# Peptides against a protein of PDB entry 7SID, part 45

Target 1, 151 residues: chain A of PDB entry 7SID
Amino acid sequence: LHMYLMLLKELPGEEYPLPMEDVLELLKPLSNVCSLYRRDQDVCKTILNHVLHVVKNLGQSNMDSENTRDAQGQFLTVIGAFWHLTKERKYIFSVRMALVNCLKTLLEADPYSKWAILNVMGKDFPVNEVFTQFLADNHHQVRMLAAESIN

## One batch from the design tools (peptide; made by RFdiffusion4, then SolubleMPNN)

Design b2_p15_1_s4 (from b2_p15_1 with H1M A10N K14P)
Fold by OpenDDE base, seed 5:
Order: sequence, then structure tokens, then C-alpha cells
Structure b2_p15_1_s4 (fold): chain B 151 residues (1-151), chain A 15 residues (1-15)
Amino acid sequence: as target 1 above (151 residues)
Amino acid sequence: MEIPNFAEENNALPP
């Protein structure tokens, strides 16, 4: 886990995008790691903070390539899972804040939700619709963070 | 601090 988290932390963002092949290699174990540590709030927060670089990297890539679609799919699967568990009140506010930051970054990369669509339990949820629900979060800091992201 | 509710959880993260 530690080694993987370190690799995610060192992932270049928007300034220096990686080849999509390298992004895919880093994403391959992500869903498994998230599943194993789903109940560890600190690990989940750390993962969500680190994968912000993945979103930034995807935003700089050619959206027409097959590898890009694959990377988008793998990433959105993970975000969708965190969203689903958030709806079931499985995460504390600090984890939800990290998730909001991921959703904010997705909206910056895809403001019209052309590809940023979460599929949860067989139903599609555009990220813009998912994001607005955090405006009504029970924790004031989460609501504030969500509100700041609308501009 | 908010306490997460893991009671009666039927969902796992997808592979």
C-alpha cells in the first residue's frame, strides 16, 4: 500500500502529462486497493487526494483514443464507488471533502459531463448532477467547498 | 467527529 500511494503522489499533473499507457498501469490496481481499504477513512482520504493528479492528467490527454476511454472508465468506476458509499453515509466529512475535490476537478476537465458520468448500480449519474448534491451536505465545510466550486 | 455507518452494508467496491 505505501509504495503504491507513493507512486500516486508522484504522478505528474497538468503540467507534464504522462503517456496514457503509463496512466493505465497506475490505475490497474486502484480499484482493488480502494476495495481493501474502503473502511479506513485515512487511507480513503489519501487515495482521493492523490488521484486528483490522475484527473488532471486525463484532462490533458487525447480523448479520442481507446486508451483514454479505458483510463476514464477505470477512474470513474472508483469515483462512482466512493459516491455510492457516501450516499450510504460510510465516510466522514474529510473523506467527502476529498471526493468533492475530485468531482470539482472532473467538472473542470469536462464541464458538460460528456464523459464524466458515474455508473452506479446500473444507473448513470452525470458528475454535474452528483456534485450539486454536496451543496446540501450535512457538514458545513463540505457545503462550503462545493459552493466554491460552482464559479 | 462524524462516525460512519457500516451497519447492514450490502455493497462492495467494484473490481
Scores: peptide ipSAE 0.026, ipTM 0.611, DockQ to the pose 0.080; fails the geometry check
Fold by OpenDDE base, seed 2:
Structure b2_p15_1_s4 (fold): chain B 151 residues (1-151), chain A 15 residues (1-15)
Amino acid sequence: as target 1 above (151 residues)
Amino acid sequence: MEIPNFAEENNALPP
């Protein structure tokens, strides 16, 4: 886990995007790692904070590439899972804040939700629709963060 | 800081 998290942390951001092939390799184990540590709030928060770099990379990539679509799909699956568990009240506010940051970054990269769509339990949810739900979050700081992202 | 309780049936990640 530590090694994987370090790799995610060191992922180049918007200024120096990784080749999509490298992004795919990093995303492959992500779902499994999230599943194993889904009950660990600190690990989940750390993962969500680190994958912000992945979102930045995906936003700069050519959407017409099959590899890009694959990477986007893998990433969105993970985000969808975190959102689903959030709806089930499984995460503390700090994890939800990290998730909001991910969603904010997705909206910045894809403001029209061309690809930023979460598929959860067979249903599609545009990220903008998902994001607005955090405006009604039970925790004040989460609501404020969500509001700052819109205004 | 309150930590949510996890139930096995309700804590699975969607595929």
Scores: peptide ipSAE 0.024, ipTM 0.610, DockQ to the pose 0.084
Fold by OpenDDE base, seed 1:
Structure b2_p15_1_s4 (fold): chain B 151 residues (1-151), chain A 15 residues (1-15)
Amino acid sequence: as target 1 above (151 residues)
Amino acid sequence: MEIPNFAEENNALPP
């Protein structure tokens, strides 16, 4: 786990986008790791904070290739799962803060939710619609972060 | 601080 988290953390930032093939390889184990540690709040927070780099890389890709769509799909599956568990009150505010930051970054990359659509239990949820739900979060810091992100 | 409730978990993260 530690090595994988370090790999996520050390991903090239917005200035140096990763080859899509590398992004795909990185995303392959992600869902399994998240599933295994879904009840560990600190690990979940760390994962969500680190995958911000992946979102930035995906947003910079001007290639509408099969690999890009595949990478986007794999990433969105994980985000959708975190959102679903959040709705079931499985995560503390710090994890929800990290999730909001991911959603914010997605909206910056895809303001019109052309590809940023969460599929949960067979139903599609555009990220722009999902994001607004955090304006009514039980924790004031989460509400504040969501509100500031819209302005 | 909201405390998570895992007792009624009926969903899992994707494999």
Scores: peptide ipSAE 0.026, ipTM 0.617, DockQ to the pose 0.066
Fold by OpenDDE base, seed 3:
Structure b2_p15_1_s4 (fold): chain B 151 residues (1-151), chain A 15 residues (1-15)
Amino acid sequence: as target 1 above (151 residues)
Amino acid sequence: MEIPNFAEENNALPP
């Protein structure tokens, strides 16, 4: 786990995108790792903070590439799962803060939610619509972060 | 601080 998290952490941001093939290799185990540690709030927070770099990397890729679509799909599946579990009140505020930052980064990469759409239980939720729901979060810091991110 | 509510069941993340 630690080595995997370190690899995620060391992903370059928007300035120096990785080849999509490398991104895909890093994303392959992500869903399983998240599932295994879904009850560990610290690990979930760490994962969400580190995958911010993945979002930035995906934003620099060609949308018409099969590899890009695959990577986006794998990533959005994980984010959608965290969103779903958040709705079920499974995560403390610090994890939700990290999720909001992921959603914010997605909106920066895709302001019109052309590809940033969460599919949860067979339904599609554009990230821009999902993001606004955090304005009503139970924790004041989450609400504040969401509000500040819109400005 | 909101406390998470996890059951004992070990469910995987939803697809």
Scores: peptide ipSAE 0.027, ipTM 0.606, DockQ to the pose 0.099; fails the geometry check

Design b2_p15_2_s1 (from b2_p15_2, 7 letters changed)
Fold by OpenDDE base, seed 2:
Structure b2_p15_2_s1 (fold): chain B 151 residues (1-151), chain A 15 residues (1-15)
Amino acid sequence: as target 1 above (151 residues)
Amino acid sequence: DEFSELIKESQEYLK
């Protein structure tokens, strides 16, 4: 886990995106790692904070590429799972803050939710619609963070 | 494992 988190942390940002092939390789173990540590709030927060770099890379890629679509799908699968569990009140505010940051970054990369769509239980949820739900979050800092992205 | 099932289900829809 530690080594994997370090790799995620050190991902090049928007200014110097990784080849999509490398992004895919990093995303392959992500779902398993998230699933394994889903009940560890600190690990989840750390993961969500680090995958922000992945979103930045995805936003700089060609959407028509099969590898890009694959990477987007892998990433959105994880985000969708975190969002679903958040709705079930499984995560503390700090994890929700990290998730909101991910969603915010997704919206910056895809303002119209062309590809940023969460599929949960066979239903599609555009990230722009998902994001607005955090404006009504129980924790004031989460609401404020969500509101900052809108204004 | 709800999280794993969600991931598995979502991945299946991507195929």
Scores: peptide ipSAE 0.093, ipTM 0.736, DockQ to the pose 0.870
Fold by OpenDDE base, seed 3:
Structure b2_p15_2_s1 (fold): chain B 151 residues (1-151), chain A 15 residues (1-15)
Amino acid sequence: as target 1 above (151 residues)
Amino acid sequence: DEFSELIKESQEYLK
């Protein structure tokens, strides 16, 4: 886990995107790792904080390529799962803070939600719609972060 | 495992 997290942490940002093939390799174990540690708040927070770099890389790639669609799908699946569990009150505020940052980064990469759409149980949820829900979060810091992100 | 189920289900709908 820690080695994987370090790899995610060291991922280049938007300025220096990795080849999509490399991004895909990093994303391959992500779902399994998230699932395995879904009950560990600290690990989830760390994962969400580190995958911010993945979002930046995804936004710099050709949206029409198969690899890009695959990578986007894998990433959005994970984000969708975290969001769903968040609605079920499964995560503490620090994890929700990290999730909000991911959503913010998604909106920066895809302001018009061309690809940034969460599919949960067969339903599509544009990230902008999902993001606004955190304005009503129970925790003050989460609300503040969400509010700052849209201003 | 709700998380795993969500992942599998979501991946199916993304195809």
Scores: peptide ipSAE 0.094, ipTM 0.740, DockQ to the pose 0.862
Fold by OpenDDE base, seed 5:
Structure b2_p15_2_s1 (fold): chain B 151 residues (1-151), chain A 15 residues (1-15)
Amino acid sequence: as target 1 above (151 residues)
Amino acid sequence: DEFSELIKESQEYLK
């Protein structure tokens, strides 16, 4: 876990995107890691914070290839799972803050929701629709972060 | 494992 998290942490930012093949390789184990540590609030927060770099890389991709769609799908799968568990009140506010940041970054990368759609239990949820739900979050800091991201 | 089931289901939808 620690080595994987370190790798995610050291990813270059939006200005220096990785090849899509490398992004895809990094995303492959992500769902398993998230599932294994889903009950650990600190680990979940850390993961969500680190994958922000991946989102930025995905947003910089100008390719409409199978690898790009695969990478986007792998990432959205994880975000969808975190969102679902959030609705079930499984995560504290700090984890929800990190999730909102991920959603914000997704919207910045795909403002027209071309690919940023969460598929959960057979239903599609555009990220913008999901994002607005956090405006009604029980924690004031989460609401504020969501509201700031809208403007 | 609810998370694992969600992942499994979502992966199937992506095929």
Scores: peptide ipSAE 0.091, ipTM 0.736, DockQ to the pose 0.834
Fold by OpenDDE base, seed 1:
Structure b2_p15_2_s1 (fold): chain B 151 residues (1-151), chain A 15 residues (1-15)
Amino acid sequence: as target 1 above (151 residues)
Amino acid sequence: DEFSELIKESQEYLK
């Protein structure tokens, strides 16, 4: 875990985009790691904070590439899972704030949710629609963060 | 797929 988190932390962002092949290799174990530590709030928060760089990197890529679509899919799968568990009230506010930051970054890269769509249990949820739900979050800091991101 | 497995595990063991 620690080695993987270190790799995520050191991942170059928007200023220095990685080859998509490298992004894919990094994303391959992500879902398994998230699943294994899904009950650990601190680990989940750390993961979500680190994968912000992945979104920034994906935003610089050619959207017509098969590898880009694959990377987007792998990432969105994880975000969708965290969102689903959030709906089930499994995460504390600090984890939800980290998730909102991920969604914010996605919207910056894809404001109209052309590719940023969460597929959860066979249904599609555009990120721009998902994001608005956090405006009604039970925690004031989450609501504030969501509101600041829209304007 | 990985997502389905994650969700399934979550539903069964996180409640």
Scores: peptide ipSAE 0.145, ipTM 0.798, DockQ to the pose 0.087; fails the geometry check

Design b2_p15_2_s2 (from b2_p15_2, 7 letters changed)
Fold by OpenDDE base, seed 1:
Structure b2_p15_2_s2 (fold): chain B 151 residues (1-151), chain A 15 residues (1-15)
Amino acid sequence: as target 1 above (151 residues)
Amino acid sequence: SEFEELVQESLEYLK
């Protein structure tokens, strides 16, 4: 875990995009790691904070290739799972804060949710629609963060 | 548990 988290932490962001092949390699174990530590709030928060760089990296890609779509899909799978579990009230506010930041970054890269769509239980949820739900979050800091991100 | 089953189902479905 620590090794993997270190790799995520050191991942270059928007300023220095990585080859898509490298992004894919980093994303491959991500869902398994998230699943294994799904009950650990601190680990989940850390993961979500680090994968912000993945979104920034994907946003800089001007190529519409199979690898790009694959990387986007792998990332969105994880975000979708965190969002789903958030709706099930499994995460504390600090984890939800980190998730909102991920969604914010996705919207910056894809404001109209052309590719940023969460597929959960066979249904598609555009990130721009998902994001608005956090405006009504039970925790005031989450609501504030969401509101600041929209305007 | 129900929680573990739900998480596993969700993650597998999304892959």
Scores: peptide ipSAE 0.032, ipTM 0.677, DockQ to the pose 0.292
Fold by OpenDDE base, seed 2:
Structure b2_p15_2_s2 (fold): chain B 151 residues (1-151), chain A 15 residues (1-15)
Amino acid sequence: as target 1 above (151 residues)
Amino acid sequence: SEFEELVQESLEYLK
């Protein structure tokens, strides 16, 4: 876990995007790691904070490539799962804030939700629609973060 | 689609 988290943390941002092949390699174990530690709030927060770099890399990629779609799919699966579990009140505010940051970054990368769509239980949810729900979050800091992202 | 099925399976796995 530690090594994996370090790799995610050191992922280059938008200015120096990684080859999509490298992004895919990093994403491959992500779902398993998230699943294994889904009940650990601190680990989940850390993961969500680190995968922000993945979103930035995805935003710089070619939308028409199979590898890009694959990477987007793998990432969105994880984000969708975290959102779903958030709806089930499984995560504390700090994890939700990290999730909001991920959603914000997704919206910045894909303002028109061409690919930033969460599929949960067979239903599609554009990230913008998902994001607005955090405006009504029970925790004031989450609401503030969501509101700041809109302005 | 196959992708939707994979997503659903992954979501269930993460639960």
Scores: peptide ipSAE 0.037, ipTM 0.703, DockQ to the pose 0.210
Fold by OpenDDE base, seed 3:
Structure b2_p15_2_s2 (fold): chain B 151 residues (1-151), chain A 15 residues (1-15)
Amino acid sequence: as target 1 above (151 residues)
Amino acid sequence: SEFEELVQESLEYLK
């Protein structure tokens, strides 16, 4: 886990995107890691904080490529799962903070949720609509972060 | 538990 997290942490920012093939390789174990540590709040927070770089990379990719669609799908699947649990208040505020940051980054890359759509239980939820729900979060810091992201 | 059920549902999307 720690080795993988370190790799995620070392991902370049938006200004230095990785080839999509490399992004895919980094995403391969992500779902498994998230699944294994889904009950560990600290690990989940760390994962979400680190994958911010993945979002930035995805935003600069050729949206028409198969690899881009694959990477986007894998990433959105994970985000959707986290959102599903967070909306049910299964994650503490610090995890929700990290998720909001991910969603914010997604909105920066895809403001109108053309590709940033969470599919949960067969239903599509555009990230821009999902994001606004955090304005009503029970924790004031989450609400503040969400509000700052909009303004 | 409710939590376990939700986790199981979410896990389907992590595959």
Scores: peptide ipSAE 0.032, ipTM 0.681, DockQ to the pose 0.158; fails the geometry check
Fold by OpenDDE base, seed 5:
Structure b2_p15_2_s2 (fold): chain B 151 residues (1-151), chain A 15 residues (1-15)
Amino acid sequence: as target 1 above (151 residues)
Amino acid sequence: SEFEELVQESLEYLK
């Protein structure tokens, strides 16, 4: 876990995107790690903070590439899982804030939700619609963060 | 819970 998190932390930003093949390799173990540590608030927060770099890389990739669609799909599945568990009140506010930051970054990369669509339990949820739900979050800091992202 | 199990299955699918 620590080595994987270190790798995620050291990812270059949007200015220097990784080849999509490298992004795919990084995403492969992500779902497993998230699943394994889904009950660990600190680990989840750390993961969500680190995958911000992945979102930035995905945003600058060729949207028509099969590898890009694959990478986007894998990432969105993970985000969808975190969102789903959030609705079940499984995460504290700090984890939800990290998730909001991920969603914010997704919207920056894909403002019109062309590809940023969460598929959860067979239903599609555009990230922009998912994001607005955090405006009604029980914690004031989460609401404020969400509101700042819209304005 | 059943919900957690569904999430687990979804995540495991990507393994």
Scores: peptide ipSAE 0.035, ipTM 0.680, DockQ to the pose 0.229

Design b2_p15_2_s3 (from b2_p15_2, 7 letters changed)
Fold by OpenDDE base, seed 4:
Structure b2_p15_2_s3 (fold): chain B 151 residues (1-151), chain A 15 residues (1-15)
Amino acid sequence: as target 1 above (151 residues)
Amino acid sequence: SEFEELVKESLEYLK
């Protein structure tokens, strides 16, 4: 886990995007890792913070390729799962804040929600719609972060 | 696909 998280952390930003093939390789274990540590708040927070680099890479990719769609799908599946569990009150505020940052970054990469759509339980939820829900979060810091992200 | 199956299983496991 720690090695994997380190790899995520060391990913270059949007200035020097990774080849999509490399992004895919990094995303392959992500779903399983998240599933395994879904109840560990600290690990979830760390994962969400580090995958911000993945979002930056995805935002600089060519959306026309199958690999890009695959990478986007794998990432969005994880984000959707975290969001779903958040709605079920499974995560503390610090994890929710990390999730908000991911959603913010997604909106920056895809402001028109061309691909940034969460599919949870067979239903589609545009990230902008999901994001606005955090304006009513129970924790003041989460609400503030969400509000600041919009401004 | 294999991926779709993994996604489904992973999502269910997260719950």
Scores: peptide ipSAE 0.033, ipTM 0.697, DockQ to the pose 0.146
Fold by OpenDDE base, seed 5:
Structure b2_p15_2_s3 (fold): chain B 151 residues (1-151), chain A 15 residues (1-15)
Amino acid sequence: as target 1 above (151 residues)
Amino acid sequence: SEFEELVKESLEYLK
């Protein structure tokens, strides 16, 4: 875990995107790591914070490539899972804050929701519409962050 | 679709 988190932490920002092949390699174990530590609030928060860099890399990639679509799919699967578990009240507010930041970054990378669509239980949810649920969050800071992301 | 099945499986795995 520590080595994986280190790799995520050291990812370059949007100004220097990684080759898509490298992004794919980093995303491959992500779902397994998230699943293994899904009950650890601190680890989940850390993961969500680190994958912000991945979103930035995805936003500058060639949208027409198969590798890009694969990477986007892998990432969105994980985000969708965190969102689903959030609806089941599995995460404290700090984790939900980190999730909202991920969604915000996704929207910044894909403002027209060309690919930023969460598929959960056979239904598609554009990321911009997902924010509306966080506007009704029980914690005031989550509501405020969600509202800022919409505007 | 293949993607939908993958999502379903992944979601169940993450629960």
Scores: peptide ipSAE 0.041, ipTM 0.720, DockQ to the pose 0.176
Fold by OpenDDE base, seed 2:
Structure b2_p15_2_s3 (fold): chain B 151 residues (1-151), chain A 15 residues (1-15)
Amino acid sequence: as target 1 above (151 residues)
Amino acid sequence: SEFEELVKESLEYLK
């Protein structure tokens, strides 16, 4: 886990995006890691904070590439899972804030939710619609973070 | 995909 988290943390930013092949390799174990530690708030927060780099890389990629679509799909599945569990009140505010940051970054990369669509239980949820829900979050810091992203 | 299925299974476990 720690090695994997370190790799995620050290991902290059938008200025130096990773090849999509490398992004895919990093995403491969992500579902397993998230699954194993889904009940650990601290680990989930850390994962969400680190995958921000993945979002930045995805935003820089070619939209019509099969590898890009694959990477986007894998990433969005994880984000969708965290969002779903958030709706089920499974995560504390710090995890939700990390999730909001991910959603914010997705919206910056895809303001019209052309590809940033969460599919949860067979239903599609555009990230822009998902994001607005955090404006009504029970925790003031989450609401503020969401509101700051809109302004 | 296998990835989606794995996450789905995880979600079901948490319900």
Scores: peptide ipSAE 0.044, ipTM 0.718, DockQ to the pose 0.106
Fold by OpenDDE base, seed 1:
Structure b2_p15_2_s3 (fold): chain B 151 residues (1-151), chain A 15 residues (1-15)
Amino acid sequence: as target 1 above (151 residues)
Amino acid sequence: SEFEELVKESLEYLK
């Protein structure tokens, strides 16, 4: 876990995008790691904070290739799962804050949710629609963060 | 787990 988290932390962001092949290799174990530590709030928060760089990296990709779509899909799968578990009230506010930041970054890269669509339980949810739900979050800091991101 | 099921389902949809 610590090794993987270190890799995520050191991942170049928007300024220095990685080859898509490298992004795919990084994303490959992500779902398994998240699943294993899904009940650890601190680990989940850390993961979500670090994968912000992945979103920034994906947003800088001007190529429409199969690898790009694959990377986007792998990432969105994880975000969708975190969002679903959030709806199930499985995560404390600090984890939800980190998730909102991920969604914010996705919206910056794809404001109209052309590719940023979460698939959960066989249904598609555009990120721009998902994001607005956090405006009604039970925790005031989450609501504030969401509101600041929209305007 | 629920997380694992969500991941599997989403991956299948993306194929």
Scores: peptide ipSAE 0.038, ipTM 0.695, DockQ to the pose 0.849

Design b2_p15_2_s4 (from b2_p15_2, 5 letters changed)
Fold by OpenDDE base, seed 1:
Structure b2_p15_2_s4 (fold): chain B 151 residues (1-151), chain A 15 residues (1-15)
Amino acid sequence: as target 1 above (151 residues)
Amino acid sequence: DEFQKLVEESLEYLK
C-alpha cells in the first residue's frame, strides 16, 4: 500500500502529462487497493487526494483513443464506488471533501459530462448531476467546497 | 469490465 501511495503522490500532473500507457499501468491496481481499504477513512482520503493528478492527466489526453477510454473507465469506476458508498454514509466529511475535489477536477476537464459519467450498479450518473448533490451535504465544509466549485 | 464487476461486488458486501 505505502509503495503504491508513493507512486500516486509522485504522479506528474497537468503540466507534465504521462503517456496514456503509463496511466493505465498505474490505474490497474487502483480498484483493488480501494476495495481492500474501503473501510479505512485515512487511506481513502489519501488515495482520493493523490488521484487528483490522474484526473488532470486524463484531461490532457486524446479523447479518441482506446487507451484514453479505458483509462477513463477504470478511473470513473473507482470514483463511482466512492460516491456510492458516500451516499450510504460510509465516509466522514474529510473523505467527502477529497471526493468533491476529484469531481471538481473532472468537471474542469469535462464540464458537460460527455465522458465523465459514473456507472454504478449498471446505472449511469453524469458527474455534473452527481456533483450538485454535495450542495446539500450534511457537513458545512463540504457544502461550501461544492458551492465554490460551481461558479 | 472486470474492474467494474469487482467494485460492484465489493459494494454489495458493504450494504
Scores: peptide ipSAE 0.125, ipTM 0.767, DockQ to the pose 0.104
Fold by OpenDDE base, seed 2:
Structure b2_p15_2_s4 (fold): chain B 151 residues (1-151), chain A 15 residues (1-15)
Amino acid sequence: as target 1 above (151 residues)
Amino acid sequence: DEFQKLVEESLEYLK
């Protein structure tokens, strides 16, 4: 886990720091890792913080290739899972903070949610609509983070 | 999609 997280952390937010094929390979284990540690708040927070670099990479990519779409889809699936569990009150505020940061980065890259769409249990949720829900979060720091992100 | 299925199954397990 530690080594994998380090790899995620070191991924730059540049448009094309690595071939998209390599990014895709890096994302492949992510679902399994998240699944294994989904009940560990600290690990989930760390994962979400580290994948910010992946978000920046995917968001800055202007390519419309199949590999880009696949990478975006896989990433959004993981984010959707964290969001879904957040709605079910499974995560403490610090994890939600990290999730909001991910969503913020997605909105910066795709403010109209053209591709940033969470698909959870067969239903589509545009990130811009998902993000507004955190404006009403129970924790003040989460609300504040969400609020400053729309300015 | 296998990835989507895995995540959805994980979510279902947590319910």
Scores: peptide ipSAE 0.126, ipTM 0.767, DockQ to the pose 0.106
Fold by OpenDDE base, seed 5:
Structure b2_p15_2_s4 (fold): chain B 151 residues (1-151), chain A 15 residues (1-15)
Amino acid sequence: as target 1 above (151 residues)
Amino acid sequence: DEFQKLVEESLEYLK
């Protein structure tokens, strides 16, 4: 885990995007890692904070590439799972804050939700619709972060 | 494992 997290920390951001092939390799174990540590709030927060760089990379990639679509799908699958568990009150506010930041970054990369769509239990949820739900979050800091992101 | 089930289900729909 720690080695994987270290690799995520070292990911270049939007300024210097990685080849999509490298992004795919980094995303392959992500779902398994998230699943394994889903009950650890600190690990989940750390993962969500680190994958922000991945989102930035995805936004700079060629949208016509099959590899890009695969990478986007793998990432969105994980975000969708975190969102679903958040609705079930599985995560504390600090994890929800990190999730909101991920959603914010997704909207920056895809303002019109052309590809940023969460698929959960066979249903599609555009990220912009998902994001607005955090405006009604029980924790004031989460609501504030969500509101700032829209402005 | 609820998380894993969600991941697997979502991946199936992405195919």
Scores: peptide ipSAE 0.139, ipTM 0.766, DockQ to the pose 0.860
Fold by OpenDDE base, seed 4:
Structure b2_p15_2_s4 (fold): chain B 151 residues (1-151), chain A 15 residues (1-15)
Amino acid sequence: as target 1 above (151 residues)
Amino acid sequence: DEFQKLVEESLEYLK
């Protein structure tokens, strides 16, 4: 786990995007890792904070390639799962804060939700619509973070 | 499709 998290942490951002092939290799284990540690709030928060760099890399790539679509799918699978469990009240506010930051970064990369769409239980949810729900979060800090992203 | 299958499997594991 720690080695994998280190690799995620060191992923270059928008200024130095990685080849999509490298991003794909890094994303392949992500879903399984998240599943194994789904009940550990601190690990989940850490994962969500680290994958912020992935969104920046995806936003700088050619969205027409098959590899780009594959990478987007791998990433959105994880985000969709965290959002689903959030709706079931499985995560504390600090994890939800990290998730909101991921969604914010997705909207910065894809403001019109062309590819940033969460598919959960066979239904599509554009990230811009999902993000709006956090304006009504039960925790004041989550609401404030969501509101700051709009203005 | 493969995307949908992956999502459903991931959700199943996380529940």
Scores: peptide ipSAE 0.098, ipTM 0.759, DockQ to the pose 0.142

